# Peptides against a protein of PDB entry 4KTY, part 220

Target 1, 266 residues: chain A of PDB entry 4KTY
Amino acid sequence: YVLNDIGVIFYGEVNDIKTRSWSYGQFEDGILDTCLYVMDRAQMDLSGRGNPIKVSRVGSAMVNAKDDEGVLVGSWDNIYAYGVPPSAWTGSVDILLEYRSSENPVRYGQCWVFAGVFNTFLRCLGIPARIVTNYFSAHDNDANLQMDIFLEEDGNVNSKLTKDSVWNYHCWNEAWMTRPDLPVGFGGWQAVDSTPQENSDGMYRCGPASVQAIKHGHVCFQFDAPFVFAEVNSDLIYITAKKDGTHVVENVDATHIGKLIVTKQI

## One batch from the design tools (peptide; made by RFdiffusion4, then SolubleMPNN)

Design b2_p29_3_s2 (from b2_p29_3, 10 letters changed)
Fold by OpenDDE base, seed 2:
Structure b2_p29_3_s2 (fold): chain B 266 residues (1-266), chain A 29 residues (1-29)
Amino acid sequence: as target 1 above (266 residues)
Amino acid sequence: SPLQYAYIPKKDGSYVPVPNSVLTNMVSL
């Protein structure tokens, strides 16, 4: 979880699982220095750099360019006019070295690119880390633990009211650490995500969220446990907005989200 | 292709793609 410099990332569809090789390159020249530079750009206090909770949270913010001119700019519209298509990257090294050299965000990434670079960052700093893939990954944008799908009276989706969505798949990271800020038993693997999905207390970041807490429904534990829980376990709630302003729940689907969560065992 | 995509699932098993405007907040600096 720290020493392997080449990994495998799962992607695709649940019925057509695919793998992509990714070179983390945490031991390559300049990579550790770049990770330190990332923390410098975040203006992270030296005292915090030894705390994996703080480091992983800062990393989740800084691996994306949003808010803080971090490492990667995302693109999901199939337009990559001012950079490299996400599919062209084969590892973290070129991305991190470009960021260090240019001191500007690198274009472009999607979830596996964010997760790959973030995995390098964590491993460089001595934090055991792995990439996990969730198929049918919910994006709950209002932190209510549901996928709220608003329908017109004719049964069609109301795209104006519907803010939540589902990724066909999504990758994030798990980082191993103790959690002295949580009750006993909620250390170990922590979900952290650098893909800029939602604002968390002022910045696009996610985690660390205790995997044990999520597994047992303890969504009150910091950080971002409700969001991570929703990614893997939210119900689809189909709501018809009536012309009189009332909302009627037409259907609930508890089977769509989080059909498979995969991580490579090293 | 490794590209991920966002969608809204419909009751009939089909889907509505998420508009690019919804993804803008994820992309913008």
Scores: peptide ipSAE 0.636, ipTM 0.933, DockQ to the pose 0.752
Fold by OpenDDE base, seed 5:
Structure b2_p29_3_s2 (fold): chain B 266 residues (1-266), chain A 29 residues (1-29)
Amino acid sequence: as target 1 above (266 residues)
Amino acid sequence: SPLQYAYIPKKDGSYVPVPNSVLTNMVSL
């Protein structure tokens, strides 16, 4: 999980699972220096750099450009005029070296690009890490652990009221560490995500969230456990917005989200 | 293509694509 410099990332659909190779390149010239530079830009003190909890949380913020002029600019509107299309990247090295050279965010990424670069960052700093893919990944934007879908009286989706959404697939990282800040048994794999999905206490970052805590429904444990839980386990709540302003729950689907979670065994 | 897309699932199993305006919140500028 630290020494392997080439990986496989799962993507596509549940009924048509696809893979792509990704070169992490954590041992290539200039890559460790760039990871240290990222922590310098984040203004991490030396004591914090020895703490994988702090490092992974800072990394989740800094691998995306939002808030802090971090590494990657995301684009999901199919407009890539001022950079490289997300699909053109084959590994982390070119992205990280461009960031170090230009000292400006690199364009453009989507989830697997963020996860690939973040995986390199973690591994460079001696943190065991892997990429995880979740098919039908929920994006709950109001932290209520539900995917709220608002409908008009005719049954059509009300796009103005519906703020939550689902990704066909989403990938993030798991990092291995102890969690002395949590109860015994919640160390090990921690979910961390550098794709800029939601604000977490002032900036777009996510994790580390204990995989064991999430698995057992302990969403009160830091960091961002409710969001990660919702990504893999939220119910779809279909709510009809009546003309009189009342909301009526018409249907609940507990089967749509998180149908398959995949990671490569190294 | 590895491109991901966001959608709102409909009760009939179809979906509505998420408007780009919603995705703007994720743009890291």
Scores: peptide ipSAE 0.628, ipTM 0.926, DockQ to the pose 0.780
Fold by OpenDDE base, seed 1:
Structure b2_p29_3_s2 (fold): chain B 266 residues (1-266), chain A 29 residues (1-29)
Amino acid sequence: as target 1 above (266 residues)
Amino acid sequence: SPLQYAYIPKKDGSYVPVPNSVLTNMVSL
């Protein structure tokens, strides 16, 4: 994983799965230096830089520009007026070198761009990493492990009350590390995500969350396991908001979210 | 296109797109 400088990212729809080549370029000139610079910008203490738990968590925060003027500005409005459209990037190198040179966030990214750059960051620092694509990926906004879809009495979605949403697909990373901060057995692959989806203890970051813990329903372990669990396994809860202010659960769909999770095995 | 989009699934299998205003909160510095 660490030695592979070109990868494949899965995207699109479950019925039209597509792949995109991505150049990680972790061995290119200036890339390792840029990764160190990212940790410097994060004001990460030297003692933590050898700890993959701390490094991956800091990376998840710093690969996005939110909060801390990190690497990438996300955009999902289809405009991209003041930078490079997300689809124009072919790898991490140009993004990281631009960030290092300008010392300003680079525009623009979406999930696979964030995941690509984050993968480079992790690999540069000796952390085995891969990109994971989840189709029908839930965005749980209130950390209750479910997708709350509020309906009007006529059955239409109440967009004002409904805060949760679904991505057609979403990419994040898995990083390989030991987890001495968790019980035995919860090391190995850890989910980490640099796409700025939700606030985690004051910053838009996500993970490391133990994949083994999540797989076995242990969402109580740090970091952000409930959010990652919800991305892949939340039920859709359709709630009718009555005119009198009462809420009634009308339907539950346990099949919509996380229909396919794909990662390249190398 | 590799572009991702957010939506709210409806019971009938259709969807409501998430407004850009909601997504702006993810983007803002």
Scores: peptide ipSAE 0.635, ipTM 0.934, DockQ to the pose 0.794
Fold by OpenDDE base, seed 3:
Structure b2_p29_3_s2 (fold): chain B 266 residues (1-266), chain A 29 residues (1-29)
Amino acid sequence: as target 1 above (266 residues)
Amino acid sequence: SPLQYAYIPKKDGSYVPVPNSVLTNMVSL
């Protein structure tokens, strides 16, 4: 529930599911003020601050530091020389208070850190939110709803051509809201993601994407439904790059991505 | 460890790790 200030985040592998406690601390001193400060830094107009669609979208942009000097700098290359390793964080409070104090992005986060901080942000602003973990989470970088794996003729991966990838697991958020901008029935849980994975209309942000729409294959609805759909449903498309420059689809695996999606009850 | 890792699955069930250069694009300035 929105009142829970401590949560559990699922991570690891499908065959070895692990949990991490996370303190959201949405009621701690200075946290609400920091969330308001985040919206101020985003230059969000006052009229939009009461709209959970706009707030969650702005939050998805601002919890990551890309584009706008938002809250968290991500690092996935095991280089944490100028900050705190992602694994050292235990909750949102220290991160948000550091951001408010320093007025500079906090280093470093990975998906569960982004999701944890974003969950705090949403809950502080009265938006019901939860963290979702997707195992074997696709990262589609060209919005074609596929995981395109380019191979050399010898069967090795062509790393130059292959831009898509898979996370062993990925965490994002679901936020509860009405969607008057969508057809009836597509309110409720909306996928939102602050991990800076892909550009969405000029900023590294994601959502809100209607979970109901995605479940029913409606990827045409704003925002970023194709990306979220791909995270959980992408087929692996193995494409051989021939010496003559032609590409041939040699194999399709429809079972690899999105094998397990886990969330705590609210 | 809760650290994520990105990979490219191969047809034979093995994996190729994603180069760090790709992952650095997700890092902010």
Scores: peptide ipSAE 0.630, ipTM 0.932, DockQ to the pose 0.789

Design b2_p29_3_s3 (from b2_p29_3, 10 letters changed)
Fold by OpenDDE base, seed 1:
Structure b2_p29_3_s3 (fold): chain B 266 residues (1-266), chain A 29 residues (1-29)
Amino acid sequence: as target 1 above (266 residues)
Amino acid sequence: SPLQYAYIPKKDGSYVPVPNSELTAMVSL
């Protein structure tokens, strides 16, 4: 994984899966230096820079511009004024070099751009990493492991009450590391995400969350396991909001979220 | 297109789209 400087990112729809080539360029001139610069901007202690847990968590925060003037500004408004549209990027190199040169966040990214840049960051620092694509990816914004869908009495969605949503697809990263901070067996692949989806203890970051822990329903372990679990396995809870203000669970759909999770194996 | 979009699934299999402007605000602000 560390040696592959070109990758494939899966995107699109479950019924129309597409792939995009992405140049990670971890060996290109200035890229490693830029990754070190990112950690400098994060004011990361030297002692922590050898710890993949700390590095991946800092990276998840710093690859997005929120909170800390990190690498990428996200945009989903389909306007992309004053920057490069997310679809125009072909790799991490130009983004990272622009960040290093300008010392300002680069515009613009969406999930695969964040994941691509983050993958470069991890690989540059010797952390085995891959990109994961989740189709029908839940965005649980209240950390209750559910997709709460509020309905009017007529069955229509109450958009004012409904805060959770589903991405058609979402990309994040998995990083390989030991987890001495967790019980035995929860090392290996760790989910980390630099797309600024939710606040995690004061910053927009996500992970590392043990993939093994999540697979076995252990969401109590650091970091952000409930959020990652919800992305791939949350139930849709349809709640009818009555005129009298009472809420009644009408239906539960356990099949909608996380129908397909794809990652490159080579 | 690789562009993401978000939606709220309905019981009948249809969906309510989340406006891109709202999505950007929720995610990036």
Scores: peptide ipSAE 0.651, ipTM 0.936, DockQ to the pose 0.780
Fold by OpenDDE base, seed 2:
Structure b2_p29_3_s3 (fold): chain B 266 residues (1-266), chain A 29 residues (1-29)
Amino acid sequence: as target 1 above (266 residues)
Amino acid sequence: SPLQYAYIPKKDGSYVPVPNSELTAMVSL
């Protein structure tokens, strides 16, 4: 989880699982220096750089360009002017070295690119880390632990009211650390995500969220446990907005989200 | 292709795609 400099990232569909090789390159020249530079750009105190909780949370923020001119600009519009298409990247090294050289965000990434670069960052700093792929990954944008799907009276989706959505797949990272800030038993793997999905206390970042806490529904534990829980376990709530302004729950689907979560055991 | 896409699942098993432009604006402006 620290020594491997080449990895495999799972993507695609549950019925057609695919893999992509990714070169992490945490031992390549200039990569450690770039990771330190990232923490410098974050204005992270030296005292915090030895704390994997702080480091992983800062990394979650800084691997994306939002808020702080971090490493990667995301794009999902299939028009990648003035940059590199997400699918063209083969590893973290070129991205990180470009960031260090230009001192400007690198274009462009999607989830596996964010996760790949973040994995390099974590491993480079001695934090055991792996990439996980969640198929049918919910994006709950109001932190209510549900996928709220609003319907017209004719049964069609009301796209204006429906703000939540589902990724076909999404990649994030798990980082291994103790959690002295949590009750006993909630250390170990922590979910962290650098894809800029939602604002977390003023910044686009996510985690560390205790995997054990998520598994047992303890969403009150910092950080961002409700969002991570929703990614893997949200119910689809189909709500008909009536003409009189009332909302009626028509259907609940507890099976759609998080059908498969995959990580490579290395 | 490794490219992500997002959608709204419909109760009949079909889906409404989220426009990529909206997704990019929502997630990564």
Scores: peptide ipSAE 0.652, ipTM 0.936, DockQ to the pose 0.840
Fold by OpenDDE base, seed 4:
Structure b2_p29_3_s3 (fold): chain B 266 residues (1-266), chain A 29 residues (1-29)
Amino acid sequence: as target 1 above (266 residues)
Amino acid sequence: SPLQYAYIPKKDGSYVPVPNSELTAMVSL
């Protein structure tokens, strides 16, 4: 998980799974220097740079440009006029070297680009890392562990009330580390995500969240466990908004979210 | 295409697409 400089990223749909090659290039010239530069830009204390918990959390924040002029600017509106379309990238090296050279965020990325660059960052710093693809990935906007879908009385979606949504797929990373800050048994793989989905204590970052904790429903553990849990295991809650302002749960679908989670075994 | 999209699932199995512009505004600079 640290030596392989080429990977495969899963994307698409559950019934039409696709793969994309990605060159991590963690051993290429200038890449380690760039990763150190990223931590410098984050103003990360030297004492923290040996701690994979801190490093992965900082990396989660810095691989996206939000808040801190980090590496990548995301774009989901099909407007890429001022940079490179997300689909044009084939690896992390050009992105990281451009960032180091320009000292400005690189345009543009989507989840697999963020995950690819973040994977390089983690591996460069000696943290075992892999990319995870979640199909039907929930985006819980209000951190309530549910996908709240508000309906009008006629059954149509109330888009003004509904803030939660589902990605067709989403990629993030898992990083291997001990978690002395958590109870015994919650080390190992930690979910970390550099796609700037939600604000986490003042910055757009996510994780590290213990995969074991998430698996066993322990969402109280730092960091961002509720959000990660919701991505893979939230129920769809269909709530009818009555004209009188009351809300009634009409239906629950526990099968829609996280139908397939794929990660490379080697 | 590797491009992501988001939607709101409906109970009848259909969906409401989330406009890409709204996604970018929320999750990007």
Scores: peptide ipSAE 0.632, ipTM 0.934, DockQ to the pose 0.865
Fold by OpenDDE base, seed 3:
Structure b2_p29_3_s3 (fold): chain B 266 residues (1-266), chain A 29 residues (1-29)
Amino acid sequence: as target 1 above (266 residues)
Amino acid sequence: SPLQYAYIPKKDGSYVPVPNSELTAMVSL
């Protein structure tokens, strides 16, 4: 399944699902060398390079430029003055080769670009991987497994207190591996995400989080299971911030987040 | 366009958009 070098990434809206072709190019000249270079830049011990848990976690960190001068700089402000607009990329090869040549982070990416490059990285290193798209994807910034929406007494959103948000869609990767560090049954697909959304034990990375564990509500298992769980299953908690300083839960919406999760068959 | 956007859902089904600049600040170098 690592053999497919062209893929399809789902994006858009639930009511208007769109697809984008992406060339992974894991077999093209220089790509394997670049993936090795990425691990070199991460100063990854040789002993860990054969461990898909460590490799996927390092890849999660290194495909984004944050913290470690990794591959891609994200931009969401529609201002791409010092690089390539995210929508202009059609595959991983140009990005990875530019990174290898310049030895500087490549500008710019959004989630599907991160996921595309990360998919190449994983597949290049022999880790079965696929891209997953989650529509109405929650961003829980305080790891409480819910999306806290703070409201003024008039019902308007309190933007100062409300830190969580929802992506119209977000995509990340699933990587196939055994998890000897987890109880039996929690191997298989592991969620990993290179889009630099949240800090995980000192750097912007995410996973590997056992999909089976998350599916069964086991969010205590490493790595970053609470964050991934929240992306697909957060309740919206509407909290009124009263003038007296008290907070009161006014409403809960358990249906908004994670309405559709789509992946191409690997 | 594949560009992402973020928002805060409101109880009435509307939403408050999150400024893209804030997202970029969070995820950039």
Scores: peptide ipSAE 0.650, ipTM 0.934, DockQ to the pose 0.888

Design b2_p29_3_s4 (from b2_p29_3, 10 letters changed)
Fold by OpenDDE base, seed 1:
Structure b2_p29_3_s4 (fold): chain B 266 residues (1-266), chain A 29 residues (1-29)
Amino acid sequence: as target 1 above (266 residues)
Amino acid sequence: SDLQSAYIPKPDGSSVPVPNSKLTEMVSL
């Protein structure tokens, strides 16, 4: 998980699973220097740079450009006028070297681009890391562990009230580390995500969240366990907004979210 | 397509896409 410089990322739909090659290039010239530069831009203390918990959390913030002029600008509205379309990237090296040279965020990425660059960052710094793809991935916007879908009385979606949404697929990373800040047994794989989805204590970042904790429903453990739990386990709560202003739960679907989670073996 | 798509599911098994205006909020500037 540290030595592999080429990987496979899963994407597409559950009924049409696709794979793409991604060059991580963590050993190429200038890449380690760029990773150190990223931590410098984050103003990360030298004492923290050896701690994978701190490094992965900083990385999750800095691989996206929000808040801190980090590496990648995301675009999901099909507007790529001032950069490279997300689909045109084939690896992390060009992105990281452009960032280091220009000292400005690189345009543009979506989840697999963020995950690819973040995987390079982690591996470059000696943290075992892999990319995970979740199909039917929930985006919980209000941190209540459920997908609140508001419907009009006619059955149409109330887009004004509905803040939560579902990705057809979403990629994030898992990083291997001990978690001395958590109870025994919650080390190992930690979910970390650099795609700018939600604010976590003042920055668009996510994790590290213990995969074991998530599997056992321990959402109280830092960091961002509720959000990661929701990505894979949220129930859909269909709420009808009545004309009188009342809300009525009409349906609950506990099967829609997280139908398939895949990662490459080694 | 290799692009992500965001949607809102409906009880009947259909879905509606998330408006581009909402997706623009996620742009990392």
Scores: peptide ipSAE 0.638, ipTM 0.939, DockQ to the pose 0.828
Fold by OpenDDE base, seed 3:
Structure b2_p29_3_s4 (fold): chain B 266 residues (1-266), chain A 29 residues (1-29)
Amino acid sequence: as target 1 above (266 residues)
Amino acid sequence: SDLQSAYIPKPDGSSVPVPNSKLTEMVSL
């Protein structure tokens, strides 16, 4: 989890699972220095740099460019005019070195690019880390643990009211650490996500969220457990917006989200 | 395709894509 500099990332669809190679390059020249530079840009206190909880949380913020001119700019609208298409990247090294050299965010990434770079960051700093792919990954925008889908009376989606959505797949990271800030048993793998999906206490960041806590439905533990829980286990709530302004729940689907979660153990 | 796709599922098993305008909010230029 620290020594492997090449990995495999799962992507695609549940019916057509694909794998891609990713070079983490955590031992390549300049990469550790760049990771330290990232923490410097975050103005992270030196006393916190030895704490994997703080480091992973800062990393989740800084690997994305939002809020703090971090490493990667995301693009999901197929517009890549000012950089490299997300699919063109094959590893973290070029991205991190470009960031260090230019001191500006690198364009562009999607989830596996964010996860790849973040995996390098964590491993460089001695934090065991792996990439996780979730198929049918929910994006809950208000942390209410469900996917609220608003429909018109004719059955069409009300796009104005519907804020939540689903990714065909989403990649994030799990980092291994103790959690002395949580009850006993909630250490180990922690979900952390650098893809800029939602704001967490003022910044686009996510985690560390205890995987054990999430598995047992404990969403009250810091950080961002409700969001991560929703990604893998939210129900779809279909709400019909009536012409009279009333909302009626007409259907619930508890089977759509999180059909497959894949992690390479090697 | 390697790309993520965002969609809104429908009760009939179909889906509609998330508008690009919404996805653009995740872009920080």
Scores: peptide ipSAE 0.637, ipTM 0.937, DockQ to the pose 0.808
Fold by OpenDDE base, seed 2:
Parts: sequence; structure tokens; C-alpha cells
Structure b2_p29_3_s4 (fold): chain B 266 residues (1-266), chain A 29 residues (1-29)
Amino acid sequence: as target 1 above (266 residues)
Amino acid sequence: SDLQSAYIPKPDGSSVPVPNSKLTEMVSL
């Protein structure tokens, strides 16, 4: 994981799985220096830089520009007039070197760009890391572990009440580390995500969340396990808002979310 | 396309796309 400087990222649809190459470039000139600079910009204490839990959490915050003038600005509006379209990037090196040179956030990224840059960051710092793609990835906006879909009586979506949504696909990272802060058995792969999806204790960051904990339903373990659990395992709850103001659960779909999770195995 | 898209599923198997403006707000760009 740490030694591979070129990777494959899965994307597209579950019925039309696509792959793209991504150059991580963790050994190229200036990249390690840039990763150290990212931690400097985060004002991370030197004592914390040897702790993969702290490093991965800081990285998840700093790879996105939100809150802290981090590396990448996201864009999902299909308007990229002030930067590079997300699809034009082929690797992490140009992004990281631009960030280091300009000292300003780089435009623009979507999930695979965030995941690609974050993977470089983790690998540069000696943390084994891989990219994971989840198809039908839930975005739980209210942290209740379910997708609340509000419908009008005519069956149309109530867009005002419905805050949750589903990504056709989403990419995040898994980082390998021990978790002495958790019970025995919850080390190993940890989900971390630098795409700025939700606020976690004051910053747009996510993880590290124990993959083993999530698989066994232990969502009480730090960090952000409920959100990551919801991404892969949320039930869709269809709620009809009646004219009298009452809400009625009319349907539940436990099969829609997290239909396929793909990662490159070494 | 290689771009992400967000949607709201419906019980009948159809979906409603999330408007870009709303998505921007949700992801806090």
C-alpha cells in the first residue's frame, strides 16, 4: 500500500463500473515537504505527527479547503471557471505542488480527487492507505443512521423536508493503524474521508472510524463511526407528510445503500 | 461521466436529482 505510487480508483455506476489511473507520486520531489507543510498549516504539534490517529484526522480536515484553507476546493455544480475541472486531474503531484507554491487552496476536486490527494498524504507519512469506492453511498445529514426521505401525499419528494441524499458513488480512504484508544480488536483498517461532507466536532473531517467496529455495528466508537456506518448501511425511510401535519412511515428499503464497496487489494 | 451525482430515491425505483445549489449547501462548499 505505501510503496505503490500509481493506483486505480473505481467510479461510475454499479452496473457500469469504471476505473481510472491515479498517480500518487509520494516519492516525487517536494511531495513529502508539502505533506509536512500541510501539517504545519494545521498547526499540528510535533508530538502528534507520529500518531497515525491524529495525523489521519488532521489530514481529513486539511485535504479539503473548508475551515482551514486546506488543499482542495470541491465543486459539484459543473462550473469550473476559476480552476481545473475535477476530471482533468491525473494525480496528486500537481495539486500538492500548486498548494505548496501558492499557499492557497487548489480548485477543483470531487471525491476521487480528495481521496487521491489524501492517499498520497497518508502514504508519504508512512501510513498504509487505500481508496475505497462505495456505490449508492448515503449522505446522512442529521446523523440518525438512516435516510429520511419525505414524500408528499402524491408521492413526489418534499425537497424542503428531505435533507438526506445518495451519491451514485463516493470515494474515501482506509488507513491502517492500531487503535489503542479503542477496545482490542478494532485496530487495522480505519475509514477516513477528506471530502467535506459533514461537520465533525467543529470541522469538516471524518475518521478514523474502525472498519471492524462499523462491520459489527459498534457506532459508538470514535471517530465519526455513525456517519460512515450510514454511508454503507442506512435504511431508506419513506415518510409521507400528511396535509394534517402528521408524518407516516410508508416504506422502508434496507437494500438500496451500500450495494457494492470496492477497493484494490494487494 | 466520471463526476459524482447526488439523488433522492423514490419507492417506485425512480429518483429525483439533487440540484447543484442544494448539493453545494449540503457539502458546504
Scores: peptide ipSAE 0.621, ipTM 0.932, DockQ to the pose 0.768
Fold by OpenDDE base, seed 5:
Structure b2_p29_3_s4 (fold): chain B 266 residues (1-266), chain A 29 residues (1-29)
Amino acid sequence: as target 1 above (266 residues)
Amino acid sequence: SDLQSAYIPKPDGSSVPVPNSKLTEMVSL
């Protein structure tokens, strides 16, 4: 989890699982220096740089360009005119070295690119890390732990009222650390995500959220446990918006979200 | 494709794609 410089990332659909190679390159020249530079740009105190909780949280913010001119600009509109298409990247090294050289965010990434770069960042700093892929990954945008899907009476989606959505797949990271800030038993793997999905206490960042806490439904534990829980466990709530303005729950699907979570060992 | 796609599922098992404009609002670029 620290020494392996080449990985495999899972993507695609649950019925057509695909893999891609990713070069982390955590030992390549200039990469550690770039990771230190990232923490400098975040204005992270030296005393915090030895704390994996703080480092992983800062990393989740800084690997995305939002808020702080971090490493990567995301793009999901299939327009990549001013950079590199997300699919063209094969590893973290070129991205991180470009960031260090230009001192400007690198274009463009999607979830696996964010996760790949973040994995390099964590490993460079001595934090064991791996990439996780969740198929049918929920995006709960109102922090209510469910996917609210509003339907018209004819069964069509009310796009105005429906704010939540689902990714066909989403990649994030798990980082290994102790959690002295949590009760005993909630150390180990922590979910952290650098894809800029939601604002967390003023910045687009996510985690560290205890994987054990999430598995046991302890969504009150810092950081961002409700969001990560929703990504893997949300029920779909189909709500019909009636013409009279009333809302009626017509259906609940507890099987759609988080059908498969995959990670590579070592 | 290796790209992510966002969608809204429907009760009949079909789905509606999330428009790019809406996606931009939901995910910060």
Scores: peptide ipSAE 0.617, ipTM 0.931, DockQ to the pose 0.717

